# Peptides against a protein of PDB entry 3VA4: the designs that were tried, part 34

Target 1, 107 residues: chain A of PDB entry 3VA4
Amino acid sequence: EPIGQLRLFSGTHGPERDFPLYLGKNVVGRSPDCSVALPFPSISKQHAVIEISAWNKAPILQDCGSLNGTQIVKPPRVLPPGVSHRLRDQELILFADFPCQYHRLDV

## One batch from the design tools (peptide; aimed at target 1 R30 P41 N68)

Design b2_p23_6_s2 (made by RFdiffusion4, then SolubleMPNN; from b2_p23_6, 17 letters changed)
Fold by OpenDDE base, seed 3:
Structure b2_p23_6_s2 (fold): chain B 107 residues (1-107), chain A 23 residues (1-23)
Amino acid sequence: as target 1 above (107 residues)
Amino acid sequence: SAAEEERQKIEEEQAKELAKEAE
């Protein structure tokens, strides 16, 4: 069962989509093999990774050296490649220019 | 939803930035 969720907000690309997040590494990227597949040109094939070690621990977000970057919205912060960011519940994230939100699920 | 409103604000800001770049 998923222990987290990444919501891609609706936009010009289409409707809102929810991606389940599981224990381990959840790769965010344009490649269809990614756990969170964002098939958009501005998204790198392997853009970022959300690693969840346990249901009771905050996930770790890392940019994987993406072309167009990964940002935290509030407070605004561009994530340098490979630098760990501990995600808070309901945190807003920009992968390139695509707004997303992390949500911790009750398990 | 507060989250949706925040998303909308982000999109609006991005649109404004794009408009500025297009000037």
Scores: peptide ipSAE 0.025, ipTM 0.493, DockQ to the pose 0.036
OpenDDE base, seeds 1, 2, 4, 5: peptide ipSAE 0.017, 0.022, 0.020, 0.022; ipTM 0.452, 0.481, 0.516, 0.493

Design b2_p23_6_s3 (made by RFdiffusion4, then SolubleMPNN; from b2_p23_6, 17 letters changed)
Fold by OpenDDE base, seed 1:
Structure b2_p23_6_s3 (fold): chain B 107 residues (1-107), chain A 23 residues (1-23)
Amino acid sequence: as target 1 above (107 residues)
Amino acid sequence: DEAARRLAEEEARAAEELALEAL
């Protein structure tokens, strides 16, 4: 069962979408086989990864060397490629220009 | 949800501006 959720807010691209996040690696990218598939030109094929440990279930976000970057919104911070960031519940993220929010599920 | 979206969009815009300056 999903451990978390990544919400893509509604915008010019379309309605809000929710993506389940599971234990292990959840790849965010434009490629359709990504766990979080964002089929937009500004998203890299493999843009970022959210890895969730079985032990602590804490999601770790890393940019995978994306073209348009991965950023934490509050406080603003660009994530250098490969640098780990521990996501907190309700944390807001930008993948390129797309605002998203991580939500921890009660499991 | 809508309020959260609006807040996110506002903060995202500010973050984008800062990110562009940091490049």
Scores: peptide ipSAE 0.026, ipTM 0.559, DockQ to the pose 0.034
OpenDDE base, seeds 2, 3, 4, 5: peptide ipSAE 0.025, 0.025, 0.017, 0.020; ipTM 0.572, 0.581, 0.480, 0.554

Design b2_p23_6_s4 (made by RFdiffusion4, then SolubleMPNN; from b2_p23_6, 17 letters changed)
Fold by OpenDDE base, seed 4:
Structure b2_p23_6_s4 (fold): chain B 107 residues (1-107), chain A 23 residues (1-23)
Amino acid sequence: as target 1 above (107 residues)
Amino acid sequence: MERERRLQEIEEEQARELALEAL
C-alpha cells in the first residue's frame, strides 16, 4: 500500500510517470531495481533515497553522493550528500535535470 | 467535482512550470 507518490513531470524524455512510495527506503536511481527507476544517463545508479518511517508522516530525502546532485526548488537548495531533508507535501525536487514532485497520499 | 478537478489541473501545471524554470 503506497503512502506517497513521486511524480516525474513530462518533458523531452517522455510522458509523465508516477512512482508509488512505501514505508522504508525508496531508492531513486538509474538502476532498474530502484523503487523509483529513472533510466537516464545523468541519474546516478543510486542517486537518492526517500525514507518513510511509521513514526513520521513526512518522508526524509537524502542525496546519496550523486554525480549531478539533488535540489529542492522552493526555496532553492542543493542537498549535500547524506543530509536529511524533510519533504513537504507538493514539494518540487530536481534529481539532476529531472523535475519531480512529491505528493502525500491519504491512506 | 468538475471545478475541483480543474483547479487541481491548474495547480499541477503551475508546479510543473515552476520546476522546469529551476533547471
Scores: peptide ipSAE 0.490, ipTM 0.841, DockQ to the pose 0.022
OpenDDE base, seeds 1, 2, 3, 5: peptide ipSAE 0.458, 0.470, 0.451, 0.472; ipTM 0.825, 0.832, 0.824, 0.832

Design b2_p23_7 (made by RFdiffusion4)
Pose (drawn by RFdiffusion4):
Structure b2_p23_7 (pose): chain A 107 residues (1-107), chain P 23 residues (1-23)
Amino acid sequence: as target 1 above (107 residues)
Amino acid sequence: ELAELEAELHELKNELAELEAAL
C-alpha cells in the first residue's frame, strides 16, 4: 500500500495528478519508467528521488543533478544536487517549474 | 543586470530541456 502521495497541482497540463509513494526509492523524472513520471520536457529524465525507509519515518528528497532544479517552496530553498532533505507533511516542492505537494498517508 | 541574466539562463535551460526531450 502507498505510504505517501505526491500531488502534482493542476496547471497548463490539465487537472491535478496524484502519484502514490511507496517504501523504498521513488524516482521523480520524465521517463515513463520512473515511479513518479512527470512527462514534461523541462523535467529531467532522472530528476529527483524520494526515499522512504518506513511508514513512520520522514521521506528523504534529493535532487539528482537535474537541469532545472528542485526547490522547496516554503521556506524558499534550492536543494543542491545530492543533499538530503527530510520532507514534512504538506510540504510544497518545485520540480523545475512544476509545483507539487507531499502528503504523508495513514498507516 | 543579474535578474536579466537569470531570466536568460532560465530560458536557455528550457530550450536545452526541450531538445533533450526530443531524443

Design b2_p23_7_s1 (made by RFdiffusion4, then SolubleMPNN; from b2_p23_7, 14 letters changed)
Fold by OpenDDE base, seed 2:
Structure b2_p23_7_s1 (fold): chain B 107 residues (1-107), chain A 23 residues (1-23)
Amino acid sequence: as target 1 above (107 residues)
Amino acid sequence: SAAEAEERRRLELQRLAEELAAL
């Protein structure tokens, strides 16, 4: 059962997509087998990871040494590879140029 | 309308994404 969601906003790439997030590691990347599969050239095969340890704990976002980076929108911040960032509910994230939003599900 | 507001929001986020990506 998903306990979080990552929304990829609509854009030139296509319509909005919502990705369920589960306990454990949710890999964001271009590879088809990623939990959050973003099949775009600017996304690394394994771009980032959202790790959820428990339903009552904030997810941890880490960039995996992606080519085009992972950024937090507010406050603006480029995430160094491997540095843990606790995601706030409704937080806006950039994977390369793709704006996304994390939100916690009521589970 | 709500739909228009959502579109404006999307555009704002897109603009912000582009600005950050350019840095």
Scores: peptide ipSAE 0.129, ipTM 0.658, DockQ to the pose 0.041
OpenDDE base, seeds 1, 3, 4, 5: peptide ipSAE 0.097, 0.093, 0.100, 0.125; ipTM 0.624, 0.630, 0.627, 0.651; seed 4 fails the geometry check

Design b2_p23_7_s2 (made by RFdiffusion4, then SolubleMPNN; from b2_p23_7, 15 letters changed)
Fold by OpenDDE base, seed 4:
Structure b2_p23_7_s2 (fold): chain B 107 residues (1-107), chain A 23 residues (1-23)
Amino acid sequence: as target 1 above (107 residues)
Amino acid sequence: SEEEEEERRRKELEELARELAAL
């Protein structure tokens, strides 16, 4: 069962999409094999990873050395590759120029 | 309710717009 959700907001690319997040590694990327598949040219094949452990349901976000970066919106912060960032509920994230929001599910 | 979900989504989009404008 999903522990969290990543929402891709609507934009020029199309309508809103919601992606379930599970225990373990949820890869964000352009590759269709990614848990969070964002099929856009500005997204790296393996752009970032959202890891959820059994010990802590709060996800850890890491950029995977993406070309166009991963950013936290508030407070503004560019994530260096491989540096762990603990996601808070309702946190806003930019993968390249695509705004997303993490939502913690009540499980 | 569906109406409450729509209102929540609207507020989230407004927050997003505000935060993006501040970058």
Scores: peptide ipSAE 0.220, ipTM 0.710, DockQ to the pose 0.027
OpenDDE base, seeds 1, 2, 3, 5: peptide ipSAE 0.194, 0.185, 0.201, 0.194; ipTM 0.689, 0.681, 0.696, 0.686

Design b2_p23_7_s3 (made by RFdiffusion4, then SolubleMPNN; from b2_p23_7, 13 letters changed)
Fold by OpenDDE base, seed 2:
Structure b2_p23_7_s3 (fold): chain B 107 residues (1-107), chain A 23 residues (1-23)
Amino acid sequence: as target 1 above (107 residues)
Amino acid sequence: MEAEEEARRRAELEELARRLAAL
């Protein structure tokens, strides 16, 4: 079962979508094979990865060298490619210009 | 009431996210 959730907030692209996150690498990208498939032109085919090593550990977010970047919203920070960022519960993330939120699920 | 509060909270977060994305 999912350990976390990535919410894509509603916008001009469409309604809100919630993506389950599992143990291991959850790839965020435009490719339909991604765990978090964001089928938008500004998203790289493999944009970022959310890695969950254990249910009781915060996920690690890494940008995969995306064209339009990955950012933490609060405080504002562009993630350099390959640099690990530990996600806090309810953390707001920008993949390109798409606002998302990580949420830890009660497992 | 709880469901309405959750929906309101979600809307607030979405609005915040949109505003921040627009910067």
Scores: peptide ipSAE 0.150, ipTM 0.650, DockQ to the pose 0.030
OpenDDE base, seeds 1, 3, 4, 5: peptide ipSAE 0.148, 0.113, 0.146, 0.150; ipTM 0.665, 0.594, 0.658, 0.654

Design b2_p23_7_s4 (made by RFdiffusion4, then SolubleMPNN; from b2_p23_7, 15 letters changed)
Fold by OpenDDE base, seed 4:
Structure b2_p23_7_s4 (fold): chain B 107 residues (1-107), chain A 23 residues (1-23)
Amino acid sequence: as target 1 above (107 residues)
Amino acid sequence: DEEERRRRERERLEELARELAAL
């Protein structure tokens, strides 16, 4: 069962989409084999990773050296590649210019 | 239900708009 959820808000790309997040590495990227597949040109093939451990269900977000970056909205922060950021429940994230929200599931 | 779903979605979008406007 999923431990969390990443919601891609609706926009010019289309309707809202929800992506389940599981234990281990959840890769965010344009590549169709990514667990969070965002098939948009401004998203890198492997853009970022959300890692969830068994002992700590709070996800760790890292940018993977993406072209257009990964940003935390509040407080505003551009994530340098490979720098760990612990996601808070309901946290807003920009992958390139695509706004997303992390939600911790009650599991 | 659908009404509750729509309410929650609207609230999330409003929150997003506020946070993005602050950037």
Scores: peptide ipSAE 0.224, ipTM 0.721, DockQ to the pose 0.026
OpenDDE base, seeds 1, 2, 3, 5: peptide ipSAE 0.160, 0.178, 0.219, 0.154; ipTM 0.649, 0.681, 0.708, 0.647

Design b2_p23_8 (made by RFdiffusion4)
Pose (drawn by RFdiffusion4):
Structure b2_p23_8 (pose): chain A 107 residues (1-107), chain P 23 residues (1-23)
Amino acid sequence: as target 1 above (107 residues)
Amino acid sequence: SDELEAYRAAVEAANAEELAAQA
């Protein structure tokens, strides 16, 4: 069962798309093979990873050296490549120009 | 800055072509 959710907000690309997040590595990228496939040209093929060790542990987000970056929306931050960031429930993230929101599920 | 933005645009154009071919 999914233990988290990545919400890609509605936009030019159409209505909101929701992606389940599971224990283990959840790769965010353009490639259809990615656990979270965001099939938009500005997204890197392997853009970022959300690693989840347990349902009761904070996911760790890292940028994988993406072209257009990964940012935390609030507080505003750029995530340097390879630096771990613990995700908080409801935290807003940008992958390139695409805003998303992480939600922890229950349980 | 101009060289970086041209490179970015070229990568993104190539990515759009690849996505169109996969559709």

Design b2_p23_8_s1 (made by RFdiffusion4, then SolubleMPNN; from b2_p23_8, 17 letters changed)
Fold by OpenDDE base, seed 5:
Structure b2_p23_8_s1 (fold): chain B 107 residues (1-107), chain A 23 residues (1-23)
Amino acid sequence: as target 1 above (107 residues)
Amino acid sequence: MEEKEKKLKELEEEAKKELEKLA
């Protein structure tokens, strides 16, 4: 049972996609080995990580030194590499230029 | 699920607006 969800919004790339998030590290990246595989050139092979330590704790987002960055949309903030950001439910995130949303799932 | 999906669509539109402001 996934604890969270990362939704990639629809765009020129195609329809929306939902990625389940589990306890531990959920790697976001272009590599097909990533938990959240975003197969787009502007996404780094290992772009970011969403770590969930417990079902009742907010996930931690870290950029992994990506080329095109990871940003929080509201309030706007570019995440420095390796700096922990506590995700709020419904948080809007940009991986490079791809808008996503974190959503906590009921378990 | 209807409510959640509706909210997500609204948030998508909000996200697009926020992205426009950032650009």
Scores: peptide ipSAE 0.199, ipTM 0.749, DockQ to the pose 0.027
OpenDDE base, seeds 1, 2, 3, 4: peptide ipSAE 0.199, 0.198, 0.197, 0.193; ipTM 0.741, 0.744, 0.737, 0.741

Design b2_p23_8_s2 (made by RFdiffusion4, then SolubleMPNN; from b2_p23_8, 12 letters changed)
Fold by OpenDDE base, seed 2:
Structure b2_p23_8_s2 (fold): chain B 107 residues (1-107), chain A 23 residues (1-23)
Amino acid sequence: as target 1 above (107 residues)
Amino acid sequence: SMEEQARLQAIEEEAARELAALA
């Protein structure tokens, strides 16, 4: 069962979409093989990764050297490639220009 | 919702301004 969720807010691309997050590496990218598949040109094939090591630990977000970057909204910060960022519940993230939100599921 | 989107937009715009200031 999923222990986290990544929400892609609605926008010009279409309606809101929710992606389940599981233990291990959840790759965010344009590739259809990604756990969080964002089929948009501005998203790199393998854009970022959200790694969850345990249900009681904050997920780790890392940019994978994406072309258009990964940013934390508040406080604003561009994530350097490969640098670990611990996600807080309800954290707002920008993958390129696509706003998303991480949510810890109560399981 | 529209309210949520408006709030999100405001946050994003603020973030964008702050990020731009860092460049």
Scores: peptide ipSAE 0.120, ipTM 0.652, DockQ to the pose 0.031
OpenDDE base, seeds 1, 3, 4, 5: peptide ipSAE 0.116, 0.113, 0.064, 0.066; ipTM 0.655, 0.655, 0.620, 0.630

Design b2_p23_8_s4 (made by RFdiffusion4, then SolubleMPNN; from b2_p23_8, 15 letters changed)
Fold by OpenDDE base, seed 5:
Structure b2_p23_8_s4 (fold): chain B 107 residues (1-107), chain A 23 residues (1-23)
Amino acid sequence: as target 1 above (107 residues)
Amino acid sequence: MEALEEERRRIEEQQRRELEALA
């Protein structure tokens, strides 16, 4: 079952969408085979990865060398490619200019 | 969810104001 959720907020692209996150690597990208498929031109084919190693550990977010970057909103921070960022519950993330939020799910 | 989107908006607005004040 899903351990977390990534919410894509509503915008010009359309309504809000929720993506389940599972143990292992959850790839965020424009490619349709990504776990979190964001079919937008400004998103790289493989943009970032959210890796969950255990149900009781915070996920690790890494940018995969995306063209338009991955950023944490609060506090503002651009993630250098390949640098691990421990996600906090309810954390706001920008993939390119698309605002998302990570949410830890109850078991 | 409206609540989360509103929260996002508030954060972004706050950060915008802070950035403007810094400049």
Scores: peptide ipSAE 0.054, ipTM 0.604, DockQ to the pose 0.024
OpenDDE base, seeds 1, 2, 3, 4: peptide ipSAE 0.025, 0.039, 0.051, 0.041; ipTM 0.560, 0.592, 0.593, 0.595

## One batch from the design tools (peptide; aimed at target 1 R30 I43 S44)

Design b2_p24_3 (made by RFdiffusion4)
Pose (drawn by RFdiffusion4):
Structure b2_p24_3 (pose): chain A 107 residues (1-107), chain P 24 residues (1-24)
Amino acid sequence: as target 1 above (107 residues)
Amino acid sequence: SAALAAEVAAARAAAAKRTFLDDP
C-alpha cells in the first residue's frame, strides 16, 4: 500500500495528477520507468529521489543533479545535488517549474 | 484551500522569473 502521495498541481498540462509513494526508492523523473513519471521536457530523466524507510519515518528527498533543479517552496530553498532533505507533511516542492505537494498517508 | 492556492500561485510566479531548459 502507498505510504505517501506526491500531488502534481493542476496547470498548463491539465488537472492535478496524484502519484503514490511507497517504501524504498521513489524516483522522480521524465522517464516512464520512474516511480513518479512527470513526462514534461523540463524535468530531468532522473530528477530526484524520494526515499522512505518506513511508514513512520520522514521521507528523504534528494536532487539527482537535475538540470533545472529541485526547490523547497516554503521556506524558499534550492536543494543542492545530493543533499538530503526530510520532507514534512504538506511540504510544497518544485521540480523544475512544476509545483508538487507531499502528503503523508495513514498508516 | 485558499492559502494553499496562493502559495502554489506564488511558487509559479517565482519560477516564471527563470528560464527552464529541456533536459536532453

Design b2_p24_3_s1 (made by RFdiffusion4, then SolubleMPNN; from b2_p24_3, 11 letters changed)
Fold by OpenDDE base, seed 2:
Structure b2_p24_3_s1 (fold): chain B 107 residues (1-107), chain A 24 residues (1-24)
Amino acid sequence: as target 1 above (107 residues)
Amino acid sequence: SAELEALVREARERASKRTFKAAP
């Protein structure tokens, strides 16, 4: 069962989408087989990864050397490729120009 | 919430100031 979710906010691309996050590596990217598939040109095929090692641990977000980058919204911060960022519940993330929100699920 | 909406709006505003290329 999912331990968290990543919400893609609605925009010109379409409606809001909620992606379940599971134990292990949840790849964010344009490739259709990514756990979080964002089929948009500005998103790299493998853009970032959200790794959840345990249900009671904060997920780790890493940019995978994406072209257009990954940023934390508050406070504003560009994530260097491969550097671990521990996600806070309800944290807002920009994958390229797409704002998303991580949310921990009650399991 | 109003706070969330404001943060998302702010994020979009920041993004609008950047140019994004199509990734290979």
Scores: peptide ipSAE 0.637, ipTM 0.938, DockQ to the pose 0.968
OpenDDE base, seeds 1, 3, 4, 5: peptide ipSAE 0.625, 0.646, 0.620, 0.626; ipTM 0.935, 0.940, 0.934, 0.935; seed 3 fails the geometry check

Design b2_p24_3_s2 (made by RFdiffusion4, then SolubleMPNN; from b2_p24_3, 13 letters changed)
Fold by OpenDDE base, seed 3:
Formats: sequence, structure tokens, C-alpha cells
Structure b2_p24_3_s2 (fold): chain B 107 residues (1-107), chain A 24 residues (1-24)
Amino acid sequence: as target 1 above (107 residues)
Amino acid sequence: DEELQRLIEEARARAAKRTFRAAP
């Protein structure tokens, strides 16, 4: 069962999409085999990773050295490559120019 | 939620000021 969710908001690219997040590494990237596949040119093949070590622990977000970066929206902050960022529930994230939101699921 | 919409709009506005190129 998924214990988290990453929502890609609707935009010029199309409608909103929800991606389930599981225990372990959830890779965000342009490659179709990524857990969170964002098939857009500005997204690196392996852009970032959301690692969930346990259902009762905050997930860790890391940029994987992406070309166009990963940013936290509030407060605004660019994530340095490889540096761990503990995700807060409902946190807004920008992968390149695509805003997303992380949600904890009650399962 | 209006606050959420505001935050998304602000994020997009900031992104719009940047230049994005095709990633490898």
C-alpha cells in the first residue's frame, strides 16, 4: 500500500496527476521507469528521490544533481544536490518548473 | 484552498522568470 502521494498540479502540460509513494526510494524523473514519471524536457531522467524509511517518519527529498533543480516553495529554497530535506505533510515542491505537493496518506 | 492557489501561482511566477533547457 502507498503511504504517501505526490500530486503534480495541472498546467499547460495537462491535467493533475497523482503518484503513489511507497517505502524505499521513489525516484522522480523523466524516465518512464521512475516511480514518479514526469515526461517533460526540463526534468532530468533521474531528477530527485523521495525516500521513505518508515510510515511514521518524514520522507527525505534529495535532488539528484538535476539540470534545472528542485526547490521548496514555502519558504522558498533551492535544494543543493544530494542534501537531505525532510518533507512536511502538504509541502509544495518545484521540480524544474513543475509544482507538486507531497501528502501523507492515512492507511 | 485559496492559500494553496496563491502559493502555486507564486511558485509558477518565480519559475517563469527562469530559463529551462532540455535536461540530459
Scores: peptide ipSAE 0.588, ipTM 0.926, DockQ to the pose 0.938
OpenDDE base, seeds 1, 2, 4, 5: peptide ipSAE 0.561, 0.572, 0.550, 0.563; ipTM 0.919, 0.922, 0.916, 0.920; seeds 2, 5 fail the geometry check

Design b2_p24_3_s3 (made by RFdiffusion4, then SolubleMPNN; from b2_p24_3, 13 letters changed)
Fold by OpenDDE base, seed 3:
Structure b2_p24_3_s3 (fold): chain B 107 residues (1-107), chain A 24 residues (1-24)
Amino acid sequence: as target 1 above (107 residues)
Amino acid sequence: DAELQRLIEEARAEASKRTFKAAP
C-alpha cells in the first residue's frame, strides 16, 4: 500500500501524473524502471531518491548527482547531491524543470 | 488552490531562465 504520492503537474509535456510512493527507496529518474519514471531528456536516469523509512516519519529526498538538479520551491533551495532533505507534506519540488508535489497519504 | 498555482507558475518562470541540458 502506498504511503505517499508524488504528483507531476501538467505542462507542455502532457497531463498531470500521480506516482505512488512506498516504504523504501523510490527512485526518481528518466529510466523506465524508476519508481517515479519521468521520461524527459532533462531528467537524469537516476535523478533523485525519496526514501520512506516508516509511515510515521518524514520521507527523505536526496539528489543523486543529477545533471540539472533538484530544488525545493518554498523556500527556494537547490539540494546538493546526497544531502538529505526531509520532505514536508505538500512540498513542492523541481526535478530539473519539472514541478512536482509530495503529499502524504492517510492510510 | 490559488497559492499553489502561483507557486507553480513562479517556479516554472524561474526555471525557464535556466538552461537544461539533455542528461546522459
Scores: peptide ipSAE 0.552, ipTM 0.921, DockQ to the pose 0.953
OpenDDE base, seeds 1, 2, 4, 5: peptide ipSAE 0.513, 0.526, 0.511, 0.509; ipTM 0.912, 0.915, 0.911, 0.911

Design b2_p24_3_s4 (made by RFdiffusion4, then SolubleMPNN; from b2_p24_3, 13 letters changed)
Fold by OpenDDE base, seed 2:
Formats: sequence, C-alpha cells, structure tokens
Structure b2_p24_3_s4 (fold): chain B 107 residues (1-107), chain A 24 residues (1-24)
Amino acid sequence: as target 1 above (107 residues)
Amino acid sequence: MEELERLIAEARARAAERTFHAAP
C-alpha cells in the first residue's frame, strides 16, 4: 500500500495527478519508468527522489542534480543536489516549475 | 489560499529564471 502521495497540481500541462509513494525510493523524473513520472521537457530524466524508510517517518527528498532544480516553497529554498530534506505533511515542492504537494496517507 | 497561490507564484518566478528544456 502507498505510504504517501505526491499531487501534481493542474496546469497548462493538464489535470491534477496523484502519484502513490511507497516504502523505498520513489524516483521523480521525466523517464516513464520513474515512480513519479513527470513527462515534461523541463524535468530531468531522474530529477529527484523521495525516500520513505518507514511508515511513521517523514520522507526524505533529494534533488538528483536536476537541470532545473527542486525547490521547497515554504520556506523558500532551492535544494542542493543530494542534500536530504525531510518532507512535512502538506509540503509544497516545485520540480522545475511544476508545483506539487506531498501528503501523508493514513495507513 | 491566497497566500498559497502567492507562494507558488513566487517559487515559479524563481524557477523561471533558470528553466531550460532538457535534452532527450
């Protein structure tokens, strides 16, 4: 079962999409085999990773050296590649210019 | 909601300064 969810907000690219997040590494990227596949040219093939080590632990977000970066919206910061960021529930994230929101699921 | 939208807009503005299309 999914432990979390990453919501891609609707935009010019199309409607909202919800991606389940599981234990382990959930790769965010343009490649179609990514757990969170964002098929947009500004997204790197492997853009970032959300790692969930346990159901009761906050996921860790890391940028994978993406071209256009990964941001936390509040407080605003660009994530340096490979640096761990602990996601809070309802965390707002920008992958390139695509706003997403992490949601912890009740499991 | 307005704050949320503003925060997203500001983040997008920052991203726009650096946005490229990645090579296939």
Scores: peptide ipSAE 0.507, ipTM 0.817, DockQ to the pose 0.626
OpenDDE base, seeds 1, 3, 4, 5: peptide ipSAE 0.487, 0.461, 0.478, 0.453; ipTM 0.855, 0.889, 0.804, 0.875

Design b2_p24_4 (made by RFdiffusion4)
Pose (drawn by RFdiffusion4):
Structure b2_p24_4 (pose): chain A 107 residues (1-107), chain P 24 residues (1-24)
Amino acid sequence: as target 1 above (107 residues)
Amino acid sequence: TESLESLETSLAELNDSLEDLKKS
């Protein structure tokens, strides 16, 4: 069962798309093979990874050296490549120009 | 529709090339 959710907000691309997040590595990228496939040209083929060790542990987000970056929306931050960031519930993230929101599920 | 798909593919290839350059 999914233990988290990545919400890609509605935009030019159409209505909101929700992606389940599971224990283990959840790769965010453009490639259709990615666990979270965001099939937009500005997204890197392997853009970021969300690693989840347990349903009761904070996911760790890292940028994988993406071209257009990964940012935390609030507080505003750029995530340097390879640096771990613990995701908080409801935290807003940008992958390139695409805003998303992480939600922890229950349980 | 075909023209938009071609544009998106070109943009994706351009971004890949730029990313390869950035990582090199």

Design b2_p24_4_s1 (made by RFdiffusion4, then SolubleMPNN; from b2_p24_4, 20 letters changed)
Fold by OpenDDE base, seed 1:
Structure b2_p24_4_s1 (fold): chain B 107 residues (1-107), chain A 24 residues (1-24)
Amino acid sequence: as target 1 above (107 residues)
Amino acid sequence: SAAERARREQLAAENEAREAELLA
């Protein structure tokens, strides 16, 4: 049962895509075996990770040492590699320059 | 936009260059 969702907004790459997020580690990256597979050359094979410990706890986002970075939009912040960031519901995230949004599902 | 595409292409090129360097 998915606990959250990561939405990749539509853009030059194509239409909007929604990725379910589950308990545990949800890897974001270009590798096809990632939970959130973003098959774009500017995305690192293993770019970031969203870890969800419980349905009632905020997920933790970490950049995995990606080349092109992971950023929070509001307030603006570039995430240092390996530093935990607690995701807020509706949080807007940039993986490289791809805008995404985290959404907590009604569970 | 054209500007967005250009930025994305630049990021892609840099990422590919780094990966190629790591494999060399």
Scores: peptide ipSAE 0.388, ipTM 0.841, DockQ to the pose 0.240
OpenDDE base, seeds 2, 3, 4, 5: peptide ipSAE 0.368, 0.354, 0.259, 0.388; ipTM 0.833, 0.828, 0.753, 0.840

Design b2_p24_4_s2 (made by RFdiffusion4, then SolubleMPNN; from b2_p24_4, 17 letters changed)
Fold by OpenDDE base, seed 5:
Order: sequence, then C-alpha cells, then structure tokens
Structure b2_p24_4_s2 (fold): chain B 107 residues (1-107), chain A 24 residues (1-24)
Amino acid sequence: as target 1 above (107 residues)
Amino acid sequence: SAAARALEEALARRNEELERARLA
C-alpha cells in the first residue's frame, strides 16, 4: 500500500504525473527501473532517493550526487549529496528544474 | 526569499487548478 505521493507538475515536458511512494527506498531518476521514473535528459539515472521507514514518520530525501541537483523551494536550499532532509507534508521540491510536491496519503 | 514565495504561490495555485480539473 502507498504511504505517500510525489506529484510531478505539468510543464513543457508534458502533463502532470503522480507517483505512489512505499515503505523503503523510492529512487527518483531517469532510469526506467526507478520507483519515480523521470525520463528526462537533465535527470540523473539515479538522481535522488526518498526513504520511508514507517507510516507515521516523515520521509527522508537524499540527493545521490546528481548532475543538476535537488532543491527545496521553501526555505530555498540546495541539498548536498548524501545529506538527509526530512520531508514535510506538501513540500515543494525541484529535481533539476522539474517542480514536484510531496504529500502524505491518508491511509 | 520573495522569489521562493512567488514560486510557492504559483505552484500551489497550479496544484489547486489541476485538482479542480480532475473533479470536473
């Protein structure tokens, strides 16, 4: 069962897409094997990871040493590779230049 | 910080518009 959701907003790349997030590691990247597959050239094959350890705990986001980076919108912050960031509900994230939003599902 | 707020507001409005479209 999904515990959270990552929404990719619509843009020049195409329409909005929603990705379910599960317990464990949810890899964000260009590779089709990723849980959150973003098939765009500016996204690294393995760009970032969202790890959910329990249904009642905030997910942890880490950049995996991506070429074009991972950023939090507010407060604005570039995430250094491998540094843990605890995601807040409704948090806005940039993977390269692609805006996304995390939210916890009511399960 | 003004730029961050502007982006946040724009994305929030966009999200709400998309949700309303799904219900229609």
Scores: peptide ipSAE 0.093, ipTM 0.620, DockQ to the pose 0.022
OpenDDE base, seeds 1, 2, 3, 4: peptide ipSAE 0.081, 0.054, 0.074, 0.073; ipTM 0.631, 0.602, 0.645, 0.609; seed 1 fails the geometry check

Design b2_p24_4_s4 (made by RFdiffusion4, then SolubleMPNN; from b2_p24_4, 17 letters changed)
Fold by OpenDDE base, seed 5:
Structure b2_p24_4_s4 (fold): chain B 107 residues (1-107), chain A 24 residues (1-24)
Amino acid sequence: as target 1 above (107 residues)
Amino acid sequence: MEAERREAERLAEENERLEAERLA
């Protein structure tokens, strides 16, 4: 069962989309094999990973050496590749130029 | 990058507004 959610906000690409997040590694990327598949040219095939070790722990976000980067919006921070960032609930994230939000599910 | 950040913030605020309206 999903224990988190990543919301892709609506934009020129289309409507809002919600992606369930599970225990383990949730890969964000353009590849159709990704848990969070963002089929956009500016997204790397394997762009980033959201790893959830337990339901009661904050997920860890890492950029996977993406071409166009991963950023935390507030406060602003560009994530260096491979550096762990613990996601806060309602955290706003940019994958390339695509705004997303992490949401912890109440399970 | 700054423009995208501002857009993300606007979209987040809009999302919160829409959710509040849905729950009302």
Scores: peptide ipSAE 0.054, ipTM 0.600, DockQ to the pose 0.023
OpenDDE base, seeds 1, 2, 3, 4: peptide ipSAE 0.020, 0.022, 0.021, 0.030; ipTM 0.491, 0.486, 0.503, 0.552

